# Designs tried in a protein design run: peptides against a protein of PDB entry 4N7V. Part 40

Target 1, 222 residues: chain A of PDB entry 4N7V
Amino acid sequence: TLRSITSPLVAHRLKPIRQKTKKAVVSILDSEEVCVELVKEYASQEYVKEVLQISSDGNTITIYYPNGGRGFPLADRPPSPTDNISRYSFDNLPEKYWRKYQYASRFVQLVRSKSPKITYFTRYAKCILMENSPGADFEVWFYDGVKIHKTEDFIQVIEKTGKSYTLKSESEVNSLKEEIKMYMDHANEGHRICLALESIISEEERKTRSAPFFPIIIGRKP

## One batch from the design tools (peptide; aimed at target 1 Y103)

Design b2_p22_2 (made by RFdiffusion4)
Pose (drawn by RFdiffusion4):
Structure b2_p22_2 (pose): chain A 222 residues (1-222), chain P 22 residues (1-22)
Amino acid sequence: as target 1 above (222 residues)
Amino acid sequence: EEEEEALEELEEELEEELEEEA
């Protein structure tokens, strides 16, 4: 059953983005709702045969077929719903559309992996904690020129040269120049600080009923 | 395969935007 494989998507605090493609148009609206529009081409013009719209919390799914000859003319914004429409909860979503929800889930998880939640400016680097929690990606751009990319699985180092390599395990990073560990440890301290900063601020957010406390930009680029 | 290609294009575009902002 859907929910065997996937969890409801989270599109909160994400910026509006629209993505065209040969097959469909997947987007995130200003209301932070995820919209998936299937697209067909006819008479040198594009038609829409199905629209999936998913709530910000991913719990509510609305699907409408503007069933008509020629479907729906493709535009820059999602079309208004027709009358032959549908609405399901996440658990009550039919066996159909499951391939499409999973696609939308990946789309969102990808966007969040590139959405800054906390931006921290140190003496040596710009630190960014991303949105794809838990275990969000951590990116460090040293003013020195070195780039460090931290994942739950990976550590990625891009030296000033452009010489790039990936370090997966604790043993692999220990196989190191005892100078690059400074970049590693400074980035890890920055990661420690951002995870700590995120916790005490999101805690205050649960105490409140206001506009989101994210994203944050801390300090300034010297 | 086409869906994967569209997601790879989107990932490259987002990485370029972040680099431009930096």

Design b2_p22_2_s1 (made by RFdiffusion4, then SolubleMPNN; from b2_p22_2, 8 letters changed)
Fold by OpenDDE base, seed 4:
Structure b2_p22_2_s1 (fold): chain B 222 residues (1-222), chain A 22 residues (1-22)
Amino acid sequence: as target 1 above (222 residues)
Amino acid sequence: DEWDKALEELEKELEEEREKEL
């Protein structure tokens, strides 16, 4: 099943973006829908032959073939749906479209990993919890130049000297120099706070069922 | 594959943009 290889993408709260590749264009629209445009080149002109329009919650996929399958000239936005439209749920998406959906999902996850959900200014650093899930990325930009980037899979450290390294295990984290451990401790505290705030705010958001509360900024740069 | 390369490029672009904003 598609679900066994990817989860429904979640594009809520993401800013519009459009990325062109040789064979496709992927976009997050103002509506927070995600579009994958299949691009073909004919006579030095690029045409969109197929569009997958995915709902912001990833659960609905609308597929259409612009201009009756003849293609529509590539533009700055996806072509509008035509009369030849197929609509699928995530679980009913034909396998032939799974690769395109997976790409859209990966694209969205990448964008989410670079999209601030919570920005928290401490005395020493700008902390940022990102939108991706599970295990949101967390970045700490210390005002003295040290940077820490935490992901579900690793921790990247950039020291004042510009020396950078990646930690992939707890043992490696434990072997850090004492000076770096201080930064790590601060980063971890900031991370804890952001996660706590995320939980609290999300709960209030659920209760109010109003406009999204995120992204938020807490504090200010000293 | 081509998609992976595109994502890697996007990641770099997004990172560069973020560095400018900070």
Scores: peptide ipSAE 0.179, ipTM 0.787, DockQ to the pose 0.871
OpenDDE base, seeds 1, 2, 3, 5: peptide ipSAE 0.107, 0.035, 0.033, 0.116; ipTM 0.758, 0.681, 0.705, 0.772; seed 2 fails the geometry check

Design b2_p22_2_s2 (made by RFdiffusion4, then SolubleMPNN; from b2_p22_2, 6 letters changed)
Fold by OpenDDE base, seed 1:
Formats: C-alpha cells, sequence, structure tokens
Structure b2_p22_2_s2 (fold): chain B 222 residues (1-222), chain A 22 residues (1-22)
C-alpha cells in the first residue's frame, strides 16, 4: 500500500514555493496544495504533461493531463486542471502514481524541516523550532556566531571558527569541551521551552478552532 | 545555503527515483 511507504503529506502553514528539476516541478501553492508537474522537453520547449495536485492534508489527489495529454507550456505556475481530470483519495491512489506522491511528500518534509514554527529569542541566541514532525528540527543561532542544529538523528555544532562537527550519541555530547557544553545547555533549554509552548499553543488552537496561531515569535532580538 | 544544499541533494535523489518510473 501507499501508506506502507509514506504517510499523507502535510503542507499546512507552509509558504508558497516552486522548485524546478530537470524532469519535474514541485510547488506549494498559496492554497497550501502541493503540485507535481511532469516536465517533458520538445523542440527546446518544456511542456507539462501531467500534474498531480495534492490537498494540503495529503488525502486528496487530483491528476490531470493538460491539453488533452499533449502538454501545456511550462509556466511560473501549474496549468489549470481542465482536461482529463481524475480524483483519488490517498488510499485509492493507483500504484503508478505512488513515486510521484512520494516525491511530493519528501519535498514537503524537507520544506517543513526548514520552516519556522516557533521562533524564540533569548539573551544569547535565536532559537527556531521547525514544522517537521515527529521530532521537529531545532536550530539555535547564537549571536556570537555559534550554531547548533538538532534533528531526530544528530546534533550539529558549528563553532565560531566555522568548524563543524556532528554528535550522534549522548556520550559524544558528554565528551564536549566545557565551553561548548554551555552552548548546548542553553540550546537544550531553549528547545524545552519551545516544545512546551508548542504544546500549550496547539491546545489553545484546538479549543478555539480559529485561524492558526503558528508561526509564532517569542521575544525580540536584543 | 544549507537549505539549498539539502534541496539539491533531495532533488538528485528524487530525480533518480522518478527516472525509474518514466
Amino acid sequence: as target 1 above (222 residues)
Amino acid sequence: SEWEEALEELEKKLEEELEKEL
């Protein structure tokens, strides 16, 4: 099943973006829908032959073939769904489209990992909790030039000199120089606070059913 | 730059996967 290889993508709160590759263009629209355009080149002109338009919650996929399958010239946005339209649910998506859906999903996941959900300014750093889940990325930009990037899999440290290294275990974290541990302690505290705020804000958002509260900024840069 | 590099890597991987179906 498609579900065995990927979950429905989640594009809520993501800003519009359009990324072109050689064979495809993937977009997040203003509507927070995701589009994958299959691109073919004929006579030095690029044409969109197929479009997968995926709902913001990933559950509905609309597939269409522009210009009766002849293709539509590549533009700055996906062509309108006018010809040869099919609509599928996530669980009913034909297997022939699974890789294209996965393409969209992975793109969205990457975008989410770089999309701020909570920005928190401390005395020493700008902390950012990202939109990806589970295990959202967390970045700390210290005003003195040190950077810490936490992911589900590792912690990356960039020192003032620009030297970077990756930590993959608690043992490695514990073996850090004392000066770096101070930065790590601050980063961890900022992370804790962001997670706590996310929980509280999300609960209030659920109760009010209003416009989304995220992204949110806490504090100000000194 | 970090975002761009990550995107490029993803693009390469995704293109390789897409090419298998085309």
Scores: peptide ipSAE 0.034, ipTM 0.680, DockQ to the pose 0.069
OpenDDE base, seeds 2, 3, 4, 5: peptide ipSAE 0.028, 0.029, 0.028, 0.033; ipTM 0.636, 0.652, 0.634, 0.675

Design b2_p22_2_s3 (made by RFdiffusion4, then SolubleMPNN; from b2_p22_2, 7 letters changed)
Fold by OpenDDE base, seed 1:
Structure b2_p22_2_s3 (fold): chain B 222 residues (1-222), chain A 22 residues (1-22)
Amino acid sequence: as target 1 above (222 residues)
Amino acid sequence: SEWDEALEELEKELEEEREKEL
């Protein structure tokens, strides 16, 4: 099943973006829908041969073939849907489209990992909790130039000199120089606070069922 | 640049997966 290789993508709250690759263009639209355009080149002109338009919740996929499959010249946005469209649910998507859906999903997840959900300014740093899930990325930009990036898999430290290294275990974290431990302690505290705020705000958002509360900025740069 | 690098890596990974399916 498609679910065995990917989950429905979630593009809510993401800003519009368009990324061209060798074989495709992937976009997040103003509507928070995701489009994958299959690109082919003929006579030094790029054409869109196929479009997958995926709903913001990932559950509906609309597929169309521009200009009756002859292709439409690549532009700054996906071509408009034709009259000959197919619409599928996630669970009914034909296998031949699974790779493209997976690509869209991975792209969205990547974008989410770089999209601020909560920005928290402390005395020493700008802390950012990202939109990806589970285990959202957390970045700390210290005003003195130190950077810490936490993911589910690792912690990256960038020192003032620009030297970068990755920590993959608690043992490695515990073996850090005392100076770096201070930064890590601050980062961890900021992370704790952001997670707590996320929980509280999400609960209130659920109750109100109004406009999204996120992204949120707490405090200001000193 | 960070975005571009990450997306390039993603594209590479996807291409490698395709090659395995052939």
Scores: peptide ipSAE 0.030, ipTM 0.585, DockQ to the pose 0.065
OpenDDE base, seeds 2, 3, 4, 5: peptide ipSAE 0.028, 0.028, 0.026, 0.029; ipTM 0.658, 0.639, 0.631, 0.668; seed 3 fails the geometry check

Design b2_p22_2_s4 (made by RFdiffusion4, then SolubleMPNN; from b2_p22_2, 9 letters changed)
Fold by OpenDDE base, seed 5:
Structure b2_p22_2_s4 (fold): chain B 222 residues (1-222), chain A 22 residues (1-22)
Amino acid sequence: as target 1 above (222 residues)
Amino acid sequence: SEWDEALKKLEKELEEEREKEL
């Protein structure tokens, strides 16, 4: 099943973006829908032959073939759906479309990992909790040039000298220089605070059922 | 693959964009 290879993509709160490859264009729209356009070249002009339009929650896929499959000239946005559209749920998506959906999912997940959900300015650093899940990326940009990037899988450190290294275990973290441990401690505290705020704000969103509260910015750059 | 290369390019672009906002 499709579910065995990927989960439904989640594009909520993502900013619009459009990326072109040789054979496709992937977009996050203003509506937070995700579009995969299949592109073919004819007579030095690019045409969109197929479009997968995926809902913001990833659960609904609308597929259409512009101009009865003849194609529509590639533009700055996907062509509008025609009357001849197919609509599928995630679990009912034909296998022939799984590769395209999987790419859309990877695309969205990457964008999420680089999209701020919470920005928190401390005395020493700009801390950013990202939108990806589970285990959102967390970045700390210290004003003195040190950088820490935490993911579910590793911690990357960039020192003032420009020296960069990756930590993949607690033992490696414990072996850090004392000076770097201080930065790590600060990063961990900022991370804890961001996670706490995320929980509190998410609960308030659930209660109010209003417009999304995220992304948020807490504090200001000194 | 073409897709993997595209994702790597996107990652770089997104990182560069964030750096400009700092």
Scores: peptide ipSAE 0.516, ipTM 0.916, DockQ to the pose 0.891
OpenDDE base, seeds 1, 2, 3, 4: peptide ipSAE 0.511, 0.507, 0.513, 0.513; ipTM 0.915, 0.914, 0.917, 0.916

Design b2_p22_3 (made by RFdiffusion4)
Pose (drawn by RFdiffusion4):
Structure b2_p22_3 (pose): chain A 222 residues (1-222), chain P 22 residues (1-22)
Amino acid sequence: as target 1 above (222 residues)
Amino acid sequence: VDSPLSLPESVQKKIEEFLEEE
């Protein structure tokens, strides 16, 4: 059953983005709702045969077929719903559409992995904690020129040269120049600070009923 | 270039206090 494989998507605090493609148009609206529009081409013009719209919390799914000859003319914004529409909860979503919800879930998880939640400026680097929690990606751009990309699985180092390599395990990073560890440790301290900063602020957010406390930009680029 | 959002003073103070402890 859907929910065997996937969890409801989270599109909160994400910026509006629209993505055209040969098959479909997947987007995130200003209301932070995820919209998936299937697209067909006819008479050198594009038609829409199905629209999936998913709530910000991913719990509510609305699907409408503007069933008509020629479908729906493709525009820059999602079309208004028709009358032959549908609405399901996440658990009550039919066996159909499951391939499409999973696609939308990956789209959102990809966007969150590139969305800054906390931006921290150190003496040596620009630190960014992303949105894809838990274990969000951590990116460090040293003013010195070195780039460090941290994942729950990976550590990625891009030296000033452009010489790039990936370090997976604790043993692999230990196989190191005892100078690059400074970049590694400074980035890890920055990661420590951002995870700590995120916790005490999101804690205050649960204490409140206001506009989101994210994203944050801390300090300034010297 | 991104711009910062406005935040309540309490959140600013928490950030400042935490960074001073460091």

Design b2_p22_3_s1 (made by RFdiffusion4, then SolubleMPNN; from b2_p22_3, 10 letters changed)
Fold by OpenDDE base, seed 1:
Structure b2_p22_3_s1 (fold): chain B 222 residues (1-222), chain A 22 residues (1-22)
Amino acid sequence: as target 1 above (222 residues)
Amino acid sequence: EEEPLELPESIKKLIEEFLKSL
């Protein structure tokens, strides 16, 4: 099943973006829908031959072939659906479209890992909890130039000198120089606070069922 | 400072590599 290889993509709260590649263009629209445009080149002109339009919750996929399958010239936005459209649920998507859906899903996951959910300004750094899940990315931009990037898999440190290294175990973290440990301690505290705030805010959002509370900014740059 | 919303080139390359498999 498609579900065994990917989950429905989640594009809620993502800003519009358009990424062109040689064979496809992937977009997040203002509506938070995701479009995959399959591109072919004829006589040095690019044409959109197929479009997958995926709902913001990933559960509905609309597929259409622009201009009766002849293709539509590539533009700055997806071509509008025509009368020859097919609509599928996630669980009923034909297998021939699974790889294209996986591409859309992976793209959205990457965008989420770079999309701020909570921005928290401390005395020393800009802390950012991202939208991806599980294990949201957490970035700390210290005002003195140090950067820490935490993911589920690793911690990346960029020192003032520009020296960069990756930590993949607790032993490596414990072996850090004391000066770097101070930055790590601050990053960890900021992370804890962001996670706590996310929990509290999400609960209030659930209760009110109004406009989304995220993204949120807490504090200001000193 | 580069805003996180901008996809790094490394991510763009990853997307390109994935698309080659389609």
Scores: peptide ipSAE 0.032, ipTM 0.695, DockQ to the pose 0.019
OpenDDE base, seeds 2, 3, 4, 5: peptide ipSAE 0.030, 0.029, 0.031, 0.030; ipTM 0.653, 0.645, 0.668, 0.663

Design b2_p22_3_s2 (made by RFdiffusion4, then SolubleMPNN; from b2_p22_3, 9 letters changed)
Fold by OpenDDE base, seed 2:
Structure b2_p22_3_s2 (fold): chain B 222 residues (1-222), chain A 22 residues (1-22)
Amino acid sequence: as target 1 above (222 residues)
Amino acid sequence: EEEPLELPESVKQKIEEFLASL
């Protein structure tokens, strides 16, 4: 099943973006829908031959072939669906489209990992919890120039000197110099606070059924 | 600061590599 490969993508609260590659263009629209445009080149012109338009919750996939499958010239936005339209649920998506859906999902996850959900200003740093899941990215920008980036897979440290290194295990974290451990301790505390706030705010958002509460900014830069 | 509209080049490269495999 498609679910054995990926979960439905979630594009809620993401800003519009358009990323062109050699074979495709992927976009997040103002509607928070995700579009994958499959591109072919002919006579030095790029044409969109196929479009996958995925709902913001990832559960509905609309597939169409612009200009009766002849293709539409590549533009600054996806071509409008006119004919040859098919609509599928996530669980009924034909297998031939699974890799394209997986691409859209991976793209959305990458965008989410760079999309602030909670920004928290401490006395020493700007802390940012991102939108990606599971294990949201967490960045700490210390006002003195130190940076810490936590992901599910690693911790990256950038020192005042510009020296950068990556930690992939708890043993490596424990081997840090004492001065760096102080920054790590502060980062971990900021992370804990952001996770706690995320939980509380998400629960209130669910109860109120109002406009999204995220993204949110807490505190001010000193 | 990295804005959602400006993906790092490393991310773009990963996207390109994945698309090339389609």
Scores: peptide ipSAE 0.046, ipTM 0.715, DockQ to the pose 0.019
OpenDDE base, seeds 1, 3, 4, 5: peptide ipSAE 0.027, 0.030, 0.026, 0.030; ipTM 0.640, 0.688, 0.640, 0.650

Design b2_p22_3_s3 (made by RFdiffusion4, then SolubleMPNN; from b2_p22_3, 11 letters changed)
Fold by OpenDDE base, seed 4:
Structure b2_p22_3_s3 (fold): chain B 222 residues (1-222), chain A 22 residues (1-22)
Amino acid sequence: as target 1 above (222 residues)
Amino acid sequence: EEKPLKLPESILEKIKKFLESL
């Protein structure tokens, strides 16, 4: 099943972006929908031959072939859907489109990993919890130049000297120099706080059913 | 209308690789 290889993408709260490659253009629209435009080149002109338009919650996929399959000239935005469209739920998406959906999902996850959900200023650092899930990226930018980037898979440390390394296990974390451990401790505390705030705020969002509370900024740079 | 998100080049490269794999 598609669900076995990816979850429905979640594009809520993401800012619009359009990224072109030779073969495709992927966009997050102002509507927070995600579009994958498949591009073909004919006579030195690029045409959009196929579009996957995915709802912001990832659960609805609209597929259309612009201009009756002849293609529509590539523009600064996806071509509008035609009358000849197919609409699928996530679980009913034909297998032939799974790879394209998976790409869209990965793209959205990457964007989410760079989209601040919570920004928290401490006395020592700017901490940022990102939108991606599970295991949201967490970045700590210490005012003295040290940087720590936590992901689900690793922790990257950039020291004041510019020395950079990646930690992939707890053993490696435990083997850090004492001075670096201090930064890590602070980063971890900031991370804990951000996660706690995320939980609390999300619960309030659920209760109030109001406009999104995220992104949020806590504190200010000293 | 919100301004488009700017992504680091490293992320763009990853995106490119993903798209090229299609």
Scores: peptide ipSAE 0.096, ipTM 0.754, DockQ to the pose 0.020
OpenDDE base, seeds 1, 2, 3, 5: peptide ipSAE 0.035, 0.087, 0.027, 0.029; ipTM 0.701, 0.748, 0.622, 0.638

Design b2_p22_3_s4 (made by RFdiffusion4, then SolubleMPNN; from b2_p22_3, 11 letters changed)
Fold by OpenDDE base, seed 1:
Structure b2_p22_3_s4 (fold): chain B 222 residues (1-222), chain A 22 residues (1-22)
Amino acid sequence: as target 1 above (222 residues)
Amino acid sequence: EETPLELPESILEKIEKFLASL
């Protein structure tokens, strides 16, 4: 099943973006829908031959072939759907489209890892919890130039000198210089606070069924 | 300073390789 390969993509709260590659253009629209445009080149002109339009919750996929499959010239936005439109649920998506859906999903996951959900300003740093899940990315931008980027898999440190390194184990974290440990301690505290806030805010959103509270900014830059 | 929305080149390359397999 498609579900065994990937979960439905989640594009909620993501800002519009359009990314071109050689064979496709992927977009997150203002509607938070995700479009994959499959591109072919003919006579030095790029044409959109196929479009997958995926709902913001990833559960509905609309597929169409511009100009009856002849293609539509590549533009700054997806071509409008034609009369030949197929609509599928996630669980009913034909296997021939699974790789394209997976591409869209991976793109959205990446965008989420770079999309602030909570921004928290401390005395020393701008802390940012991202939208990706599980194990959201967490970035700390210290005002003195130190940067820490935490992911589920690693911690990247950028020192004041510009020296960058990656930590993948607790032993490596414990081997850090005391100066860097202070930054790490602050980053960890900021992370804890952001996770706590996320939990509280998410629960209130669930209760009220209101418009999203995220993204949220806590505090002010000094 | 804001986190850029631009995708790293390394990720773009990975995506392109994936697309080449379609």
Scores: peptide ipSAE 0.063, ipTM 0.722, DockQ to the pose 0.018
OpenDDE base, seeds 2, 3, 4, 5: peptide ipSAE 0.057, 0.026, 0.026, 0.026; ipTM 0.726, 0.645, 0.647, 0.647

Design b2_p22_4 (made by RFdiffusion4)
Pose (drawn by RFdiffusion4):
Structure b2_p22_4 (pose): chain A 222 residues (1-222), chain P 22 residues (1-22)
Amino acid sequence: as target 1 above (222 residues)
Amino acid sequence: SVKTVDELREEELEELEEETFS
């Protein structure tokens, strides 16, 4: 059953983005709702045959077929719903559409992996904690020129040369130059600080009922 | 030159799009 494989998507605090493609148009609206529009081409013009719209919390799914000859003319914004529409909860979503919800879930998870939640400026680097919690990606751009990309699984180092390599495990990073560890440790301290900063601020957010406390930009690029 | 995790994730999304809308 859907929920066997996937969890409801989270599109909160994400910026609006629209993505055209040969098959479909997947987007995130200003209301932070995820919209998936299936697209067909006819008479040198594109038609829409199905629209999936998923709530910001991913719990509510609305699907409408503007069933008509020629479908729906493709535009830059999602079309208004027709009358032959549908609405399901996440658990009550039919066996159909499951391939499409999973696709939308990946689209959102990809976008969150590139959305800054906390931006921290150190003496040596620009630190960014991303949105894809838990274990969000951590990216460090040293003013020195070195780039460090931290994942739950990976550590990625891009030296000033452009010489790039990936370090997976604790043993692999220990196989180091005892100078690059400074970059590693400074980035890890920055990661420690951002995870700490995120916790005490999101804690105050649960104490409040206001506009989101994210994203944050801390300090300034010297 | 090694691919970034972000590039791999974009490839995965392209492959999933082919499967979903095939």

Design b2_p22_4_s1 (made by RFdiffusion4, then SolubleMPNN; from b2_p22_4, 7 letters changed)
Fold by OpenDDE base, seed 4:
Structure b2_p22_4_s1 (fold): chain B 222 residues (1-222), chain A 22 residues (1-22)
Amino acid sequence: as target 1 above (222 residues)
Amino acid sequence: MVKTKHELEEEKLKELEEETFE
C-alpha cells in the first residue's frame, strides 16, 4: 500500500513555494495544496504534461493532464485543472502515481524541516524547532557563532572557526570536546523546552479548535 | 564551507528527482 511507504503529506502552515527541477516543478500554493507538475521539453519549450494536486492534509489527490494531455506551456503557476480530472483518496491512489506522491511528500518534509514551528531565544542562542515530523529538526544558532543542527539522523556542529562535522552516534557525541559539550548541553535544553512547549500548545490548540497557534516566537534576541 | 538553505534545497530536490524519475 501507499501507506506502507509514506504517510499523507502535511502542508499546513507552510509558506508558498515553487521549485523547479529538470523533470518537475513542485509547489506549495497559497491554499497550502501541493502541486507536482511533470515537465517535458519539446522544441525548446517546456510543457506541463501531468499535474498531481494534493490537498493540504495529503488525503486527496487530483490528477489532470493539461490541454487534453497535449501539455500546457510551463508558467509561473500550475495550470488550472481541466475537465478531465481524476480524484483519488490517499488510500485509493493508483500505484502508478505512488512514486510521484512520494516525491511530493518528501519535498514537503524537506520544506517542513526548514519551516520554523517554534522559535525560542535564549540567553545564548536562537533555537528553532521545525515543522517536520517525526523527529523535527532543531537548530541552535548561538550568538557567538556556534551552530548546532539536530535531525532525527544526525547532529551537525559548526564551530566558531567554521569547522563543521556531523555526529551520527552517541559515542561520537560523547567524544566531543568539553567546550563543545557545553554548547550541546544548552542546545539539548533548548530542544527539551521547545518540545515541551509544542506539546502544551498543541493540546491547547486542540481544545480551542481555533486558528493555528503556530508558528510562535518565544522571547527575543538579547 | 556551509551551503545556503537554498542551495541545500536544490541539491535535495535533485536527489529526490533522481530517486523518483530515474
Scores: peptide ipSAE 0.132, ipTM 0.752, DockQ to the pose 0.406
OpenDDE base, seeds 1, 2, 3, 5: peptide ipSAE 0.049, 0.114, 0.105, 0.127; ipTM 0.720, 0.750, 0.757, 0.748

Design b2_p22_4_s2 (made by RFdiffusion4, then SolubleMPNN; from b2_p22_4, 7 letters changed)
Fold by OpenDDE base, seed 2:
Structure b2_p22_4_s2 (fold): chain B 222 residues (1-222), chain A 22 residues (1-22)
Amino acid sequence: as target 1 above (222 residues)
Amino acid sequence: MVKSYHELKEEELEKLEEETFE
């Protein structure tokens, strides 16, 4: 099943973006819908041959073939839906479209990993909890130049000298130099605080059914 | 003021495309 390889994408709170690659153009629209335009080149002109338009919650997929399948010249936005539009739910999406949906999903997840959900300024650093889930990325930009990037899979450290390395186990973290451990301790504290705030704010957001509370900024840069 | 996305690197997007379509 499609669900076995990906969850429905979630594009809520994401800002509009349009990114072109060799085979596709993927967009997050103002409506927070996600569009995948499949691009083919013919006679030095790029054409959109197929479009997947996915709802912001990922549960509805609208597929259409511009210009009766002949393609529509690539423009600065997805072509409008044409005749013979097919609409599918996530669980009823034909397998032939799974790769394309997966592309959209992975793109959205990438964007989410780079989209601030909580920005927290401490005395020493700018901490950012990202939108991706589970295991949201967490970045710490120390004002002295040190950077720490935490993901579900690794921790990347960039030292003042520019030296960069990746930690993938607790043993590696424990073997860090004392001076780096100080930064890590601060990063971990900031991370804890952001996670705690996320939980509290999310609960309040659920209760009030108000407009999204995120993204938020806490504190000020010194 | 809410910050925008961090920059998406072309190489990241290319990797996604390769992983999906190849």
Scores: peptide ipSAE 0.165, ipTM 0.793, DockQ to the pose 0.224
OpenDDE base, seeds 1, 3, 4, 5: peptide ipSAE 0.151, 0.153, 0.157, 0.150; ipTM 0.789, 0.787, 0.790, 0.783

Design b2_p22_4_s3 (made by RFdiffusion4, then SolubleMPNN; from b2_p22_4, 9 letters changed)
Fold by OpenDDE base, seed 3:
Structure b2_p22_4_s3 (fold): chain B 222 residues (1-222), chain A 22 residues (1-22)
Amino acid sequence: as target 1 above (222 residues)
Amino acid sequence: MVKTHHELKEEELKKLLDEVFS
């Protein structure tokens, strides 16, 4: 099943974006829907042959073939759906579209990993908790130039000189130079605070059932 | 000129997307 290889994508709170590759254009719309446009080139012109439009919660997929399948010239936005459209639920999506859905899902996850959910300014750094899940990315931009990027899988450190390295185990973290450990300690504290705030704010958001509280900014740059 | 934080994120995203769709 599709569910065995991926979960429904979640595009809530994401800003509109449009990215083109050789084979496709992927967009997040103002409506927070996600569109995958499959592109073919003919006579030096690119045409959209197929469109997958996915709801913001990932549960509904609308598929259409512009211009009766002949294709519609590629533009700065997806072509409007035709009268002949197919609509599927996530669990009823035909297997032939699974890869394209996976593309959309991966795109959304990447965007989420770069979309601030909580921005927290400390005395020494700008801390950013991202929207992706599980294990949201966490970035710390120290005002002196040091950068730390935490993911579920690794920690990347960029020193003042531009030297960068990746840590993938606790042993490697424990083997850091003392001066770097100070940055790591600060990053970890900022991370803890952001996670705590996320929990508290999310709970209040659930209770009020109003417009989203996120993204949120705590403090200001000194 | 130094790129903004937002611009850096978009460039990185574009590179990653190229890998995903390859």
Scores: peptide ipSAE 0.038, ipTM 0.684, DockQ to the pose 0.139
OpenDDE base, seeds 1, 2, 4, 5: peptide ipSAE 0.037, 0.036, 0.035, 0.034; ipTM 0.687, 0.690, 0.682, 0.682; seeds 4, 5 fail the geometry check

